Peptides against a protein of PDB entry 3C2G. Designs and how they scored, part 38

Target 1, 209 residues: chain A of PDB entry 3C2G
Amino acid sequence: IRTFDLLGLLLHDSDAIDGFVRSDGVGAITTVVQYPNNDLIRAGCKLLLQVSDAKALAKTPLENILPFLLRLIEIHPDDEVIYSGTGFLSNVVAHKQHVKDIAIRSNAIFLLHTIISKYPRLDELTDAPKRNRVCEIICNCLRTLNNFLMMWIPTPNGETKTAGPNEKQQVCKFIEIDILKKLMSCLSCEGMDTPGLLELRSTILRSFI

## One batch from the design tools (peptide; made by RFdiffusion4, then SolubleMPNN)

Design b1_p12_8_s1 (from b1_p12_8, 6 letters changed)
Fold by OpenDDE base, seed 2:
Structure b1_p12_8_s1 (fold): chain B 209 residues (1-209), chain A 12 residues (1-12)
Amino acid sequence: as target 1 above (209 residues)
Amino acid sequence: PEEIVVKAPVAS
């Protein structure tokens, strides 16, 4: 735990973060968080989030790492782990088609829906820190979905990938009224990317309805 | 529309 805290204190610039990632730092973290210690898992996932925007991730093999993380956030009932994990996921899939493919094959779209579905409506949460964390988790899930959807939008040169039938079906789950209500509830939370959430809503509705 | 990357938080 203290080791991860120390690493976090050292990783304040992009060069240090990239150096850590190039040294298989992500693999090292995922190895450590396999131990059944909640504090260690929290610290490790937080560190993953802290390096999740590193440019060096484009050259990092994630075939084993990403499915492991997805499984971890699927089975671990800890808001801090879910927050860090979904935040990492949203960033790591961005601009990396290969990583998106790994995530999708590992049922990431369905998992995102499951996570959102399990949380109560934000208006039912009276504790402000809890409400804010839940809102952030939902936003991380929706941001990840946004990044997936982008690969099915036509590029300026006219090239477009087509979503498979399973992916289409899983994406369609996000237009359920309960999910849409939770999306809308996030718009009432301070510090959230309201324009991004509105854009996502528009993209989903135009693409699948 | 564009893909979204959120700046990673700094450790406390």
Scores: peptide ipSAE 0.413, ipTM 0.872, DockQ to the pose 0.644
Fold by OpenDDE base, seed 5:
Structure b1_p12_8_s1 (fold): chain B 209 residues (1-209), chain A 12 residues (1-12)
Amino acid sequence: as target 1 above (209 residues)
Amino acid sequence: PEEIVVKAPVAS
């Protein structure tokens, strides 16, 4: 925990973050969070989130790391872990096709839907911090989906990857009314990036039209 | 449409 805190303090510098990632820092974190210690898992996932936008991730082998993280966020009960993990996922897949491929073949799309679905309606959450955290998790999941969807949008050059039939079916689940309601309810949460949520909503809707 | 990266909040 103290090591992660120290790293967190050092991670105010982008070069330091990149240095950590280049030194297999993500692998080190994932090793630590394999132990059944919730404090370590929480701290490790938070650190993952903090380094999730590192440029060095493009050169990091994630074939073993990412499936493990996906399993973790599937089963772990702590919202802080889910928040950090989904946040990491959303950032790590961005602009990295090979990482998207790893995530998708590891059933990430279905998992995102599962995560959103497991949370109650936001109007049922009376605790504002809890409600906001749930909103953030939902947003992380939907942002991750957005980043996946971008790979299937035709480019002006006519080159488009085609989603497999299974992926298409899984994506279609996100147009369920319950999913859309949860997204819309997040717009009413205090402290949320409303412009970002609106953009995300627009992107998702365009992807299904 | 662009991919979205969100900067993690830097703990102050």
Scores: peptide ipSAE 0.481, ipTM 0.894, DockQ to the pose 0.666
Fold by OpenDDE base, seed 3:
Structure b1_p12_8_s1 (fold): chain B 209 residues (1-209), chain A 12 residues (1-12)
Amino acid sequence: as target 1 above (209 residues)
Amino acid sequence: PEEIVVKAPVAS
């Protein structure tokens, strides 16, 4: 825990973060979070989120790291772990087809739907900090889905990558009225990127036209 | 439409 705190204090600069990632810092974190300590897992996942936009991630092998993180999110009901993990996932898959493929092969689409489905409607949450955290998690999940969907958008010449039948079926689950209502309810949360949420809604709905 | 990357938060 103290080590992650120290790293958190030092990693306020993008070059320092990139240096950490180049030195296999992500691998080090994932090794540490394999120990069954909730505080350590929370701190490690938070640190993953903090380095999730590092340029050096483009050169980092994620074949073992990403499936492990997905499994961790699946089995750990902690909101902070889920928040950090889905945030990391959304950033790390962006603009990286190979990373998207690893995530999808590891049932990421289904997992994202499961995560959103397990949370109550935001209007049922009276505690503002809890409501905001849940909203952020839902947004992270939908942003990740958006980044997946982008690879199946037709190019100007009409060519596109084809989603497999399983992926298509899993994506179709996100047009459920419950999911759409949860997305829309996030628009009422203070400090949320409302334009971004509207874009997510548009992209999701357009993918089924 | 575009892929979205959110700036990573800094530890408090």
Scores: peptide ipSAE 0.388, ipTM 0.876, DockQ to the pose 0.665
Fold by OpenDDE base, seed 4:
Structure b1_p12_8_s1 (fold): chain B 209 residues (1-209), chain A 12 residues (1-12)
Amino acid sequence: as target 1 above (209 residues)
Amino acid sequence: PEEIVVKAPVAS
């Protein structure tokens, strides 16, 4: 646990982060978080989030790692784990089609919907830190969705990947008014990047037109 | 439309 914190403190340099990732650091963390220790899982997932934007992830085999992490965030009750895991997911799929494919095959789109649906309305949360954390989780999920949707937007060259029927059906679940309301409620949370959330909202809405 | 990457806050 403290080791992960220490690593997180040392990994302030992008090259160091890349070095860690190239040395199978993500695999090592994933191995560690398989132990039924919630503190260890929390710390490990936090470290995953911290290295989630590493360029070296594009060259890292994630076929076994990513499905495991998806299952972890599906079942784990700790918001901190969910926050870190969804944050990791959003970053790791960005600009990496092969990673998106792995995630989607592992039912990631539906999982994102499930996660958002599990949380209560933000107005029902009286504890501000808890409310903000829930907002962040929802935002992570929606950001991940955004990153998935981008791969189906036609390029100027007219080439676009087409979403399969199952993928389309999974995406359609995000049109639910409850999902949109939760997104809107996040705009009122303290410390949130409101302009960024508005942009995300716009992108998501445009993707459904 | 752009993909979004959010850098984790540097632990201070």
Scores: peptide ipSAE 0.426, ipTM 0.872, DockQ to the pose 0.644

Design b1_p12_8_s2 (from b1_p12_8, 8 letters changed)
Fold by OpenDDE base, seed 1:
Structure b1_p12_8_s2 (fold): chain B 209 residues (1-209), chain A 12 residues (1-12)
Amino acid sequence: as target 1 above (209 residues)
Amino acid sequence: SSEIVIKAPVAS
């Protein structure tokens, strides 16, 4: 626990973060969070989020790490773990087609829908910190979906990948009224990137045009 | 539309 806290305090610049990642730091964290200790899991996932935008991740083998993380955020009850894990996922798949492929093969699209669906409506949450955390988790999931969808959106002069029928069906679940209401509710949360959320909404809708 | 990367939070 203290080791992860120390690393989090020391990793303040991009070069230091890249150095940690190049030294198999993500693998080391993944090993530690396999212990049945919720404090270690929380601290480890927080550290993952803190290094999730590292350039070195493009060269890091994630074939074993990413499926493990997806299973963790599927089953772990702690919102802090879910927040950190979904945040890491959204960043790590960005601009990395091979990482997107690993995530999709591991049923990431369905998982994102499951995570959003399990949380209550924001208007039912009276505690502001809890409401904001839930909103952030939902936003992380939708941002991850956005990053997936971008590879399937046709461009006038570009070649795009074609989503398989299963992926298309899973994406269709995100236009459910419950999901759309949760997205819209996040627009009223303090500190949220409203323009970004509107872009997410647009991207989701465009996937069906 | 573009892909979105959020700024990684730093421990306080």
Scores: peptide ipSAE 0.404, ipTM 0.870, DockQ to the pose 0.672
Fold by OpenDDE base, seed 4:
Structure b1_p12_8_s2 (fold): chain B 209 residues (1-209), chain A 12 residues (1-12)
Amino acid sequence: as target 1 above (209 residues)
Amino acid sequence: SSEIVIKAPVAS
C-alpha cells in the first residue's frame, strides 16, 4: 500500500509514468492486486488509473491484464475499485484499436452496462460523496462506451469498421431509458464536468440514429 | 466528436 502511494507521488512526470509502464509496471500492479487484500486492491487500482493515460500503454501487451481487470471490476464491491478500474479502462482503450478489440472480446461493452445498472437511482443516494462517486463511475463507463463507438464512426474517406452483431446487441443495451436517466442525473452532481457530459450524451445519442 | 481521455484526480 505504501509502495503504491509512493509510486503515485513519484509518477507526476509523464516520462516517469512511461518508464514505469515500459518496465511492465501495469503487469506488476495487476499481479499484486490478485491477492485478497482490499486495501491493496484499492491502492493498486488507483495507481492503474494514475498511469492509465501513459503513451507506453500502446506498446504494452494487455491480453492478460485487461481481461483480469474487467473481471475485477465486474465482481468487486468497492466503488473506489470500480471507479479506478473503469477510469483505467476508459483511458487505456482510447486511441488504441488493439486494446479496444481485447476489451470488446472480453465482453467489456456489456460489462459497462452491467456496472451502470447495478447502481441505484442517484436520487436515492443521500450521501453526496457517494452520489458523486457513483456519477463518476457511470461517466467512466459511458466514456468508455464513447471511445468504443468512435471505432464505428465513418472516417472522411468513408471507411469505417463495422460493429459485429454481438457488439451491436451490446451497444443497444445503452438505449434503455434507465441508462439515459442515469446519465442525465449525473448532470446534477456537484463538481461534474457538465459540458463534457452533455457532449458525451450527444455523441451517444447520435450513435444510435 | 472525439475520444475522451481523463486525467487521474490529483490528490489534494
Scores: peptide ipSAE 0.244, ipTM 0.813, DockQ to the pose 0.583
Fold by OpenDDE base, seed 2:
Structure b1_p12_8_s2 (fold): chain B 209 residues (1-209), chain A 12 residues (1-12)
Amino acid sequence: as target 1 above (209 residues)
Amino acid sequence: SSEIVIKAPVAS
């Protein structure tokens, strides 16, 4: 635990973060968090989030790491772990087609829906810190979905992949009224990026037009 | 729209 805290304090420089990732730091963290210690898991996932935007991740094999993390955030009850894990997921799939493919093959789209569905309506949460954390988790999930959807939007200069029938079906679950209501409820949370949430909503809806 | 990357929270 103290080691991860120390690493977190040292990893404020982008070059240092890249160096950590190049030295298989992500693999090292995922190995450590396999032990059933909640404090260790929380600290490790937080560190994953801290390095999740590293450029070196584009060259990091994630075929074993990403499915493990997906399973972790599927089953772990701690909101802090879910927050860090979904944040890592959203960042690590961004701009990396091969990582998106790994995530999708590992049923990530359905998992995102499951996570959002498990949480109560935000208006039912009276504790502001808890409500905000849940909102952030929902936003992380929807941001991840956004990054997946961008893969299937035609670009003027790019080959567009077509979503398979299974992916289409899983994406369609996000237009359920319950999901949309939860997205909208995030707009009322303190400190949330309202313009970003509106943009995300627009992207999701446009994907079905 | 563009793909979104969030800034990792810095441990205060």
Scores: peptide ipSAE 0.207, ipTM 0.798, DockQ to the pose 0.647
Fold by OpenDDE base, seed 3:
Structure b1_p12_8_s2 (fold): chain B 209 residues (1-209), chain A 12 residues (1-12)
Amino acid sequence: as target 1 above (209 residues)
Amino acid sequence: SSEIVIKAPVAS
């Protein structure tokens, strides 16, 4: 725990973060969080989130790391782990087709739906910190979905990759009224990126027009 | 209509 705290204190600039990632820092973290220690898992996933926008991730092999993380956020009960893990996922797949492919093959689309479905409606949460954290998790999931959906939006020349039938079916689950209501309820949370949420909604709905 | 990357939080 103290080791991750120390690393967190050192990783306040992009160069330091990038250096950590280039030195296989992500691999080191994922090795550590495989131990059955919830405090260690929480700290490790938080650190993953902190380095999730590093440029060096484009050159990092994620074939083993990403499926492991997906399994972790599928089963772990701690909201902080889910928050950090989904945040990492959303960032790491952005602008990286090969990473998106790994995630999708690992059933990421269905998992995102499952995670959102596990949480109650925000209006049922009276504790503001809890409500905000849940909102952030939902946003992370929907942001990840957005980044997947962008692969299948037609380019100006009218050509685009087509989603497979399984992916299409899984994406269709996100137009369920319960999911849409949860997205909309996040708009009422203070400190949230409202324009970003509206963009997510637009992207999701546009995918079915 | 773009992919989204969020700013990583700073550790306390």
Scores: peptide ipSAE 0.223, ipTM 0.808, DockQ to the pose 0.631

Design b1_p12_8_s3 (from b1_p12_8, 7 letters changed)
Fold by OpenDDE base, seed 1:
Formats: C-alpha cells, sequence, structure tokens
Structure b1_p12_8_s3 (fold): chain B 209 residues (1-209), chain A 12 residues (1-12)
C-alpha cells in the first residue's frame, strides 16, 4: 500500500511515468494486486489509472495483463477499483489496435454492458460523491466502447474493419432504453464533460445507421 | 469523431 502511494506521489512527470511503464511497472502492479487484499487492490488499480496514458504502453505486452484486469473489474465489488480499472481500460485501448483486439477477444464489450447494467439509476443515489463516482464509471465504460466503435466506422478512404456477428450483437445491447437513460443522466452530473458525453452518444447511434 | 483519452488523475 505504502509503495503504491509513494509511486503515485512520485509519478507526476510524464517522463517518470513512461520510465516506470518501460520497466514493466504495469506488470509489477498486476502481480501485486493478485494478493487478496482489497486495500492493496484499490491502491494498485489507482496507480494503473495514473499511468494509463503513458506512451510506453504502446510497446508493452498486454496479452496477460489486460485479461486479468478485465476479470478483476468483472468480479470486484469496490467502486474505486471499478473506476480505476475501467479508466485504465479506456485509455490503454485508445489508438492501439492490438490492445483493442486483446480486449475484444477477452469479451470486453459484453463486460462493459454488464458493468453499466449493475449500477442503479443515478436519480436513486442520494449521496452526491457516490452518484458522481457511478457516473464516472459509466462514462469510462462508454468511452471504452467509443474507442472500439471507431474501428468499425467507415472512413472517407473506404477502409474499415467489420465487426463480427458476436461483437455486433453485443454492441446492439447498448441501445437499450436503460443504458440510454443512464448515459443521459450523466449529462447532468457535476464535473462531467458534457460535450464528450454527447460525442459518445453520437458514436453509439452512428454504429446503428 | 476521435478516440478519447482522459487525463490520468494525479494523486493529491
Amino acid sequence: as target 1 above (209 residues)
Amino acid sequence: LEEIVIKAPVAS
């Protein structure tokens, strides 16, 4: 716990973060958080989020790390772990086709839907910090989906990957009225990027036209 | 439309 806190305090510089990642820091964290200690898991996942935008991640083997993280956020009950894990996922797949492929093969699309679905409506949450955290988790999931969907949107050059039938079916679940209501509710949350959320909505809708 | 990367939070 103390080690992760210390690293979090030291890793304020992008070069330092990149150095940590190049030294297999992500692998080290994922090894440590396999210990059944919730405080350790929370601290480790928070650190993962803090380094999730590192340039060095483009050169990091994630074949074992990413499936492990997906399993963790599938089963762990702590919202802080889910927040950090989904935030890491959204950032790490961005602009990295290889990482997207690993995530999708590991059933990430279905998992994102499951995570959004398990949380209550935001209007049922009376505690503002809890409501905002849930909103952030939903946004992280939808952002991750956005980054996946961008692969299948036709470009002006006419070159696009095609989603498989399973992926298409899983994406279709995100037009459920419950999911759309949760997305719309996030637009009213304090501190949220409203233009970004509107873009997410547009991307989701575009995938069905 | 562009892919989205959020700014990683720094520990306070």
Scores: peptide ipSAE 0.282, ipTM 0.822, DockQ to the pose 0.679
Fold by OpenDDE base, seed 3:
Structure b1_p12_8_s3 (fold): chain B 209 residues (1-209), chain A 12 residues (1-12)
Amino acid sequence: as target 1 above (209 residues)
Amino acid sequence: LEEIVIKAPVAS
């Protein structure tokens, strides 16, 4: 715990973060979070989120790391772990086709739906900090999905990758009324990117209708 | 349509 706190204090700028990643910092974190300690898992996932936009990640093999993180998110009900993990996932797949492919093969689309489905409606949450955290998690999930959907948007010449039948079926679950209501409820949360959420909704609906 | 990267919160 103290080690992650110290690292968090040192990683305030992009150069320090990039240096950490170049030194196999992501691999070190994933090794530490394999221990069954909730505090270590929380701290490690938070640190992953903090380094998730590092340029050096483009050169980091994620074939083993990403499936492990997805499994960790799947089995942990902890909001802080889910928040950090989905945030990391969203950032690490951005602009990286090969990383998107790894995530999709590891059932990321289904997992994102499962995560959103497990949370209550935001209007049922009276505690503002809890409500905001849940909203952030839902946004992270939907942002990740949006990044996947972008792979299947036709180019101006009409050429595009096609989603497989399984991926299509999994994406179709996000147009369920319950999921859409949860997305819309996030629009009422303070500090949320409302235009971004509307864009996500539009992308989800237009991609498969 | 832009792929969004979240700015990580700085832990204090």
Scores: peptide ipSAE 0.052, ipTM 0.723, DockQ to the pose 0.607
Fold by OpenDDE base, seed 5:
Structure b1_p12_8_s3 (fold): chain B 209 residues (1-209), chain A 12 residues (1-12)
Amino acid sequence: as target 1 above (209 residues)
Amino acid sequence: LEEIVIKAPVAS
């Protein structure tokens, strides 16, 4: 009960979240989700998502944490875990080149494609909550990809990294018609952030043309 | 083009 209250307060205060992260809170969560308890895994991943935009993550060692999370979202059957994990991933790699590097060398790009590919077409999902959740997962994956792609886009004033041949090959898979159809189908989901989805679509297209 | 960060909804 007290832990729940503390976490509740944490989630409403950015400084508290940052303090939690600075105190190796992410490491603590990842320790918890290593146990074969689906309730704990779900709750832990949700908490990861909730703290995933913390500034302190830039100073958090993720060399062991991130590969573990990637393996978790690769194999875990629960959409809530996948949603939270991919959401965390998208946020944690944002503006953090070293984190992107960890993720990429851990085969994150391929994993994102795998995750999107394993879900059925959204038009085949009659349950609206399920459809929306799947859409959100797909969006999280594509957003993560977007954040990776940013480092390979030439900037006028900066040295741009070039994607390796493997990364290029993996990125090219996202231009598949099935991937694009899934993204487009998300625009029809109820309660979705349509402007955000349109932005994502634009970014993806821009990355390939 | 900007990197995207999702803000967690805060329940009131």
Scores: peptide ipSAE 0.294, ipTM 0.818, DockQ to the pose 0.561
Fold by OpenDDE base, seed 2:
Structure b1_p12_8_s3 (fold): chain B 209 residues (1-209), chain A 12 residues (1-12)
Amino acid sequence: as target 1 above (209 residues)
Amino acid sequence: LEEIVIKAPVAS
């Protein structure tokens, strides 16, 4: 635990983060968080989030790491783990087609829907810190979905990938009224990417309705 | 649509 805290203090600049990632730091974290200690898992996932936008991740094999993380956030009810994990996921898949493919094959789209579905409506949460954390988690999930949807938007060069039937079905679940209500509720939270959430909503509706 | 890379705030 203290080791991860120390690493978090040291990894405050891009060069240090890239150095950590190049030394298989992500693999090291995923190895450590396999132990059944909630504080350790929280600290490890937090550190993953801190390095999630590192340039060196583009050259890091994630075939084993990403499925493990997805399973971790699937089985852990801890909001801090889910927050850090979904934040990591959203960043690590960004601008990396190969990583998006790994995530999708690992049922990431369905998992994102499951996570959002498990949380109550924000208006039912009276505790402000809890409400804000839940909102951040939902936003992380929706940001990840947005990054996936980018694969299926035609490029200026006319190149486009088509979503498979299973992926389409999983994405269609995000137009359920309860999911849309939760999306809309996040628009009222301070510090959220409101324009991005609105764009996502529009894209989902245009693509699948 | 754009891909978003934003680190969540980490409490010190």
Scores: peptide ipSAE 0.065, ipTM 0.732, DockQ to the pose 0.478

Design b1_p12_8_s4 (from b1_p12_8, 5 letters changed)
Fold by OpenDDE base, seed 4:
Structure b1_p12_8_s4 (fold): chain B 209 residues (1-209), chain A 12 residues (1-12)
Amino acid sequence: as target 1 above (209 residues)
Amino acid sequence: MEEIVVKAPVAS
């Protein structure tokens, strides 16, 4: 646990982060979080989030890692793990088509919907830290969705990947009024990047037009 | 529309 924290403290340099990732650091973390220790899982997922924007991830084989992490965030009850995991997912799929493909094949879109759906309405959460964390998780999920949607936007060259029928069906679940309400409720959370959330809202809504 | 990457907060 302290080792992961220490690593996190040392990984302030992008080159160091890339070095860690190139040295199979993500694989090492995922190995550690397979142990049934919630503290290790929490710390490991936090570290994953911290390195999730590493450029070296584009060259990292994620075929085994990503499905495991998806399963972890599907079943783990700790919001901190869910936060870190969804944050990692959102970043790792960004600008990486092959990673998006792995995630989608592993039912990531449906999982995102499931995660959002399992949380209560924010107005039912009286604890501000908990409410904010839930908002962040929802935002991570929607950001991940955004990054998936981007791959199906036609390029100026007319070349676009087409979403399969299953993906389309899964995406359609996000137009549910309850999902939209949860997104809107996040805008009122203290300490949130409201402009960023508004942009995300706009992007999501535009993607469904 | 742009893909979004959020940098993890620097551990204070």
Scores: peptide ipSAE 0.389, ipTM 0.863, DockQ to the pose 0.670
Fold by OpenDDE base, seed 3:
Structure b1_p12_8_s4 (fold): chain B 209 residues (1-209), chain A 12 residues (1-12)
Amino acid sequence: as target 1 above (209 residues)
Amino acid sequence: MEEIVVKAPVAS
């Protein structure tokens, strides 16, 4: 805990974050969070989120890290872990086809749907901090999905990777009325990126046209 | 349509 706190205090600068990632900091975190300590897992996942936009991640092998994180999110019913983990996932897959492929092979699309499905409707949450956290998690999941869907959008040159039948089936689950309602409910949360959420909605709907 | 990267939160 103290080590992650210290790292958190030192990692306010992008160069320091990049240096940490270059020194296999992500691997170090993933090693530490394998211990069954909830506080350690929370702190480690938070640190992962904090370094998730580092440029050095483009050169970091994620073949072992990403499946582990996905499994951790799947089995750990902690909003802070899920928030941090889905935030990391959304950032790390962006603009990285290889990382997207690893995530998809590790059933990330299905997991994202499962995460959204397990949370209640935001209108059923009276506690504002809890409601906001749930909204952020849903947004992280949908942002990750958006980044996956971008792989299969036709380019002007007509060359597009086609989603496999399994991926297509998993994506189709996100047009369920309950999922769409949860997306729309996030628009009512204060401090949310409403334009971004509308773009996500549009991307999801257009993927089925 | 763009892929979205959100700036990582700074530890409070």
Scores: peptide ipSAE 0.323, ipTM 0.847, DockQ to the pose 0.640
Fold by OpenDDE base, seed 2:
Structure b1_p12_8_s4 (fold): chain B 209 residues (1-209), chain A 12 residues (1-12)
Amino acid sequence: as target 1 above (209 residues)
Amino acid sequence: MEEIVVKAPVAS
């Protein structure tokens, strides 16, 4: 636990983060969080989030790491683990088609929907820290979905990938009334990417309705 | 629509 805290304090610049990632730091973290210690899992996932925007991740094999993380956030009820894990997921899939493919094959789209679905409406949460954390989790999920949707938008060169039937069906679940209400509730939270959430909503509705 | 990368938090 203290080792991860110390490492997190040292990883304060992009060069240090990239050095850690190039040394298979992500693999090392995922190995450590396999042990059934909640504090260790929290610290490890937080560290994953801290390195999630590293450029070196583009050269890191994630075939085993990403499915493991997805399973971890699927089975763990801990908001801090889910927050860190979904934050990592959103960043790690960005601009990396291969990583998106791994995530999608590992049922990431369905998992994102499941995570959003299990939380109550934000207006039902009276504790401000809890409400804010839940809002951040929902935003992380929706941001990840945004990054997935980008792969099915035509490029300037006219190249486009087509979503499979299963992916389309899973994305369509995000237009459920309960999901849309939760999306809208996030717009009322301070510090959220309101323009991005509105754009995502528009894109989902335009593409699938 | 653009892909979104959020700046990773720094430990304090």
Scores: peptide ipSAE 0.349, ipTM 0.864, DockQ to the pose 0.643
Fold by OpenDDE base, seed 1:
Formats: structure tokens, sequence, C-alpha cells
Structure b1_p12_8_s4 (fold): chain B 209 residues (1-209), chain A 12 residues (1-12)
């Protein structure tokens, strides 16, 4: 725990973060969070989130790391772990086609839907910190979906990947009324990027037009 | 429409 806190205090600039990642820091964290200690898991996932925008991640082999993280956020009961893990996932897949491919092969799209579905409606959460955390998790999932969907949107040059039938079916689940209501409820949360959420809504809807 | 990257939070 203290080691992760110390690393978090040291990693305040992009160069230090990038250096940590180049030194297989992500692999080191994922090794530590395999121990059955929830405090270590929480601290480790928080550190993953803190380094999730590192440029060095584009050169980091994630074939073993990403499936492990996906399994962790599938089963772990702690919202802080889910928040950090989904935030890491959203950032790490951005602008990295090979990372998107690893995530999709590991059923990430279905997992995102599962995570959103397991949380109650935001209007049923009376505790503001809990409500905001749940909203952030939902937003992380939808942002990750957005980043996946971008790879299947036709570019002006006509070059686009086509989603497979399974991926298309999984994406279609996000137009369920319950999912859309949860997205809309996040627009009312304080401190949220409302324009970003509206863009997510537009991206999701566009995928079905 | 672009991919979204959120600035990583720094430990406080």
Amino acid sequence: as target 1 above (209 residues)
Amino acid sequence: MEEIVVKAPVAS
C-alpha cells in the first residue's frame, strides 16, 4: 500500500510516468494486485489509472495484462477498483488499434454492458459520493465503448474496419432503455463532462443509423 | 467525433 502511495506521489509529470511504464511498471502493478489483498488491489488499480495516459503504453505488450484486468473488474466487488480499472481501460485503448483488438477478443464490449447493468439507477442512490462514483464508472464504460466504436465509423477515405456479427450484437445491447436512462442520468451529475457525454450519446446512436 | 482520453488523476 505505502509503496503505491509513494509511486503516486512521485509520478506527477508525464516524463516520470512514461519512465515508469517503460520500466514495465504496469506489469509490476498487475503482479502485485494478484495477491488476495483488497487494499493492495485498490492501490494498484489506482496507480494503473494514474499512468493510463502514458505514451509508453503504445509500446507495452498488453496481451497478458489487459485480459487479467478485464477479469478483475468483472468480479471485484469494490467500486474503487471498478472505477480505476474502467478508467485505465478507456485510456489504454484510445488511439491504439492493437490494444482495442486485445480488449475486444477478451469480451470487453460485453463486460462494459455487464458493469453498467449491475449498478442501480442513480436516482436510487441517496449518498452523493456513491452516486457520483457510480456515474463515473458508467461514464468510463461508455467512453471505452466510444473508443471502440470509432474504429468502425467510416472515414472520408472509406477505410474502416467492419464489426463482426458478435461485436455488432453486443453493441446493440447499449440501446436498451435502461442503459440509455443511465447515460441520461449521468448528465445531471455534478462535475461530469456534459459535452463529452452528449458526444457519447451521439456516437452510440450513430452506430445504429 | 474523436476518441476520448481523460487526463490521468494525480494522487493528492
Scores: peptide ipSAE 0.399, ipTM 0.871, DockQ to the pose 0.683

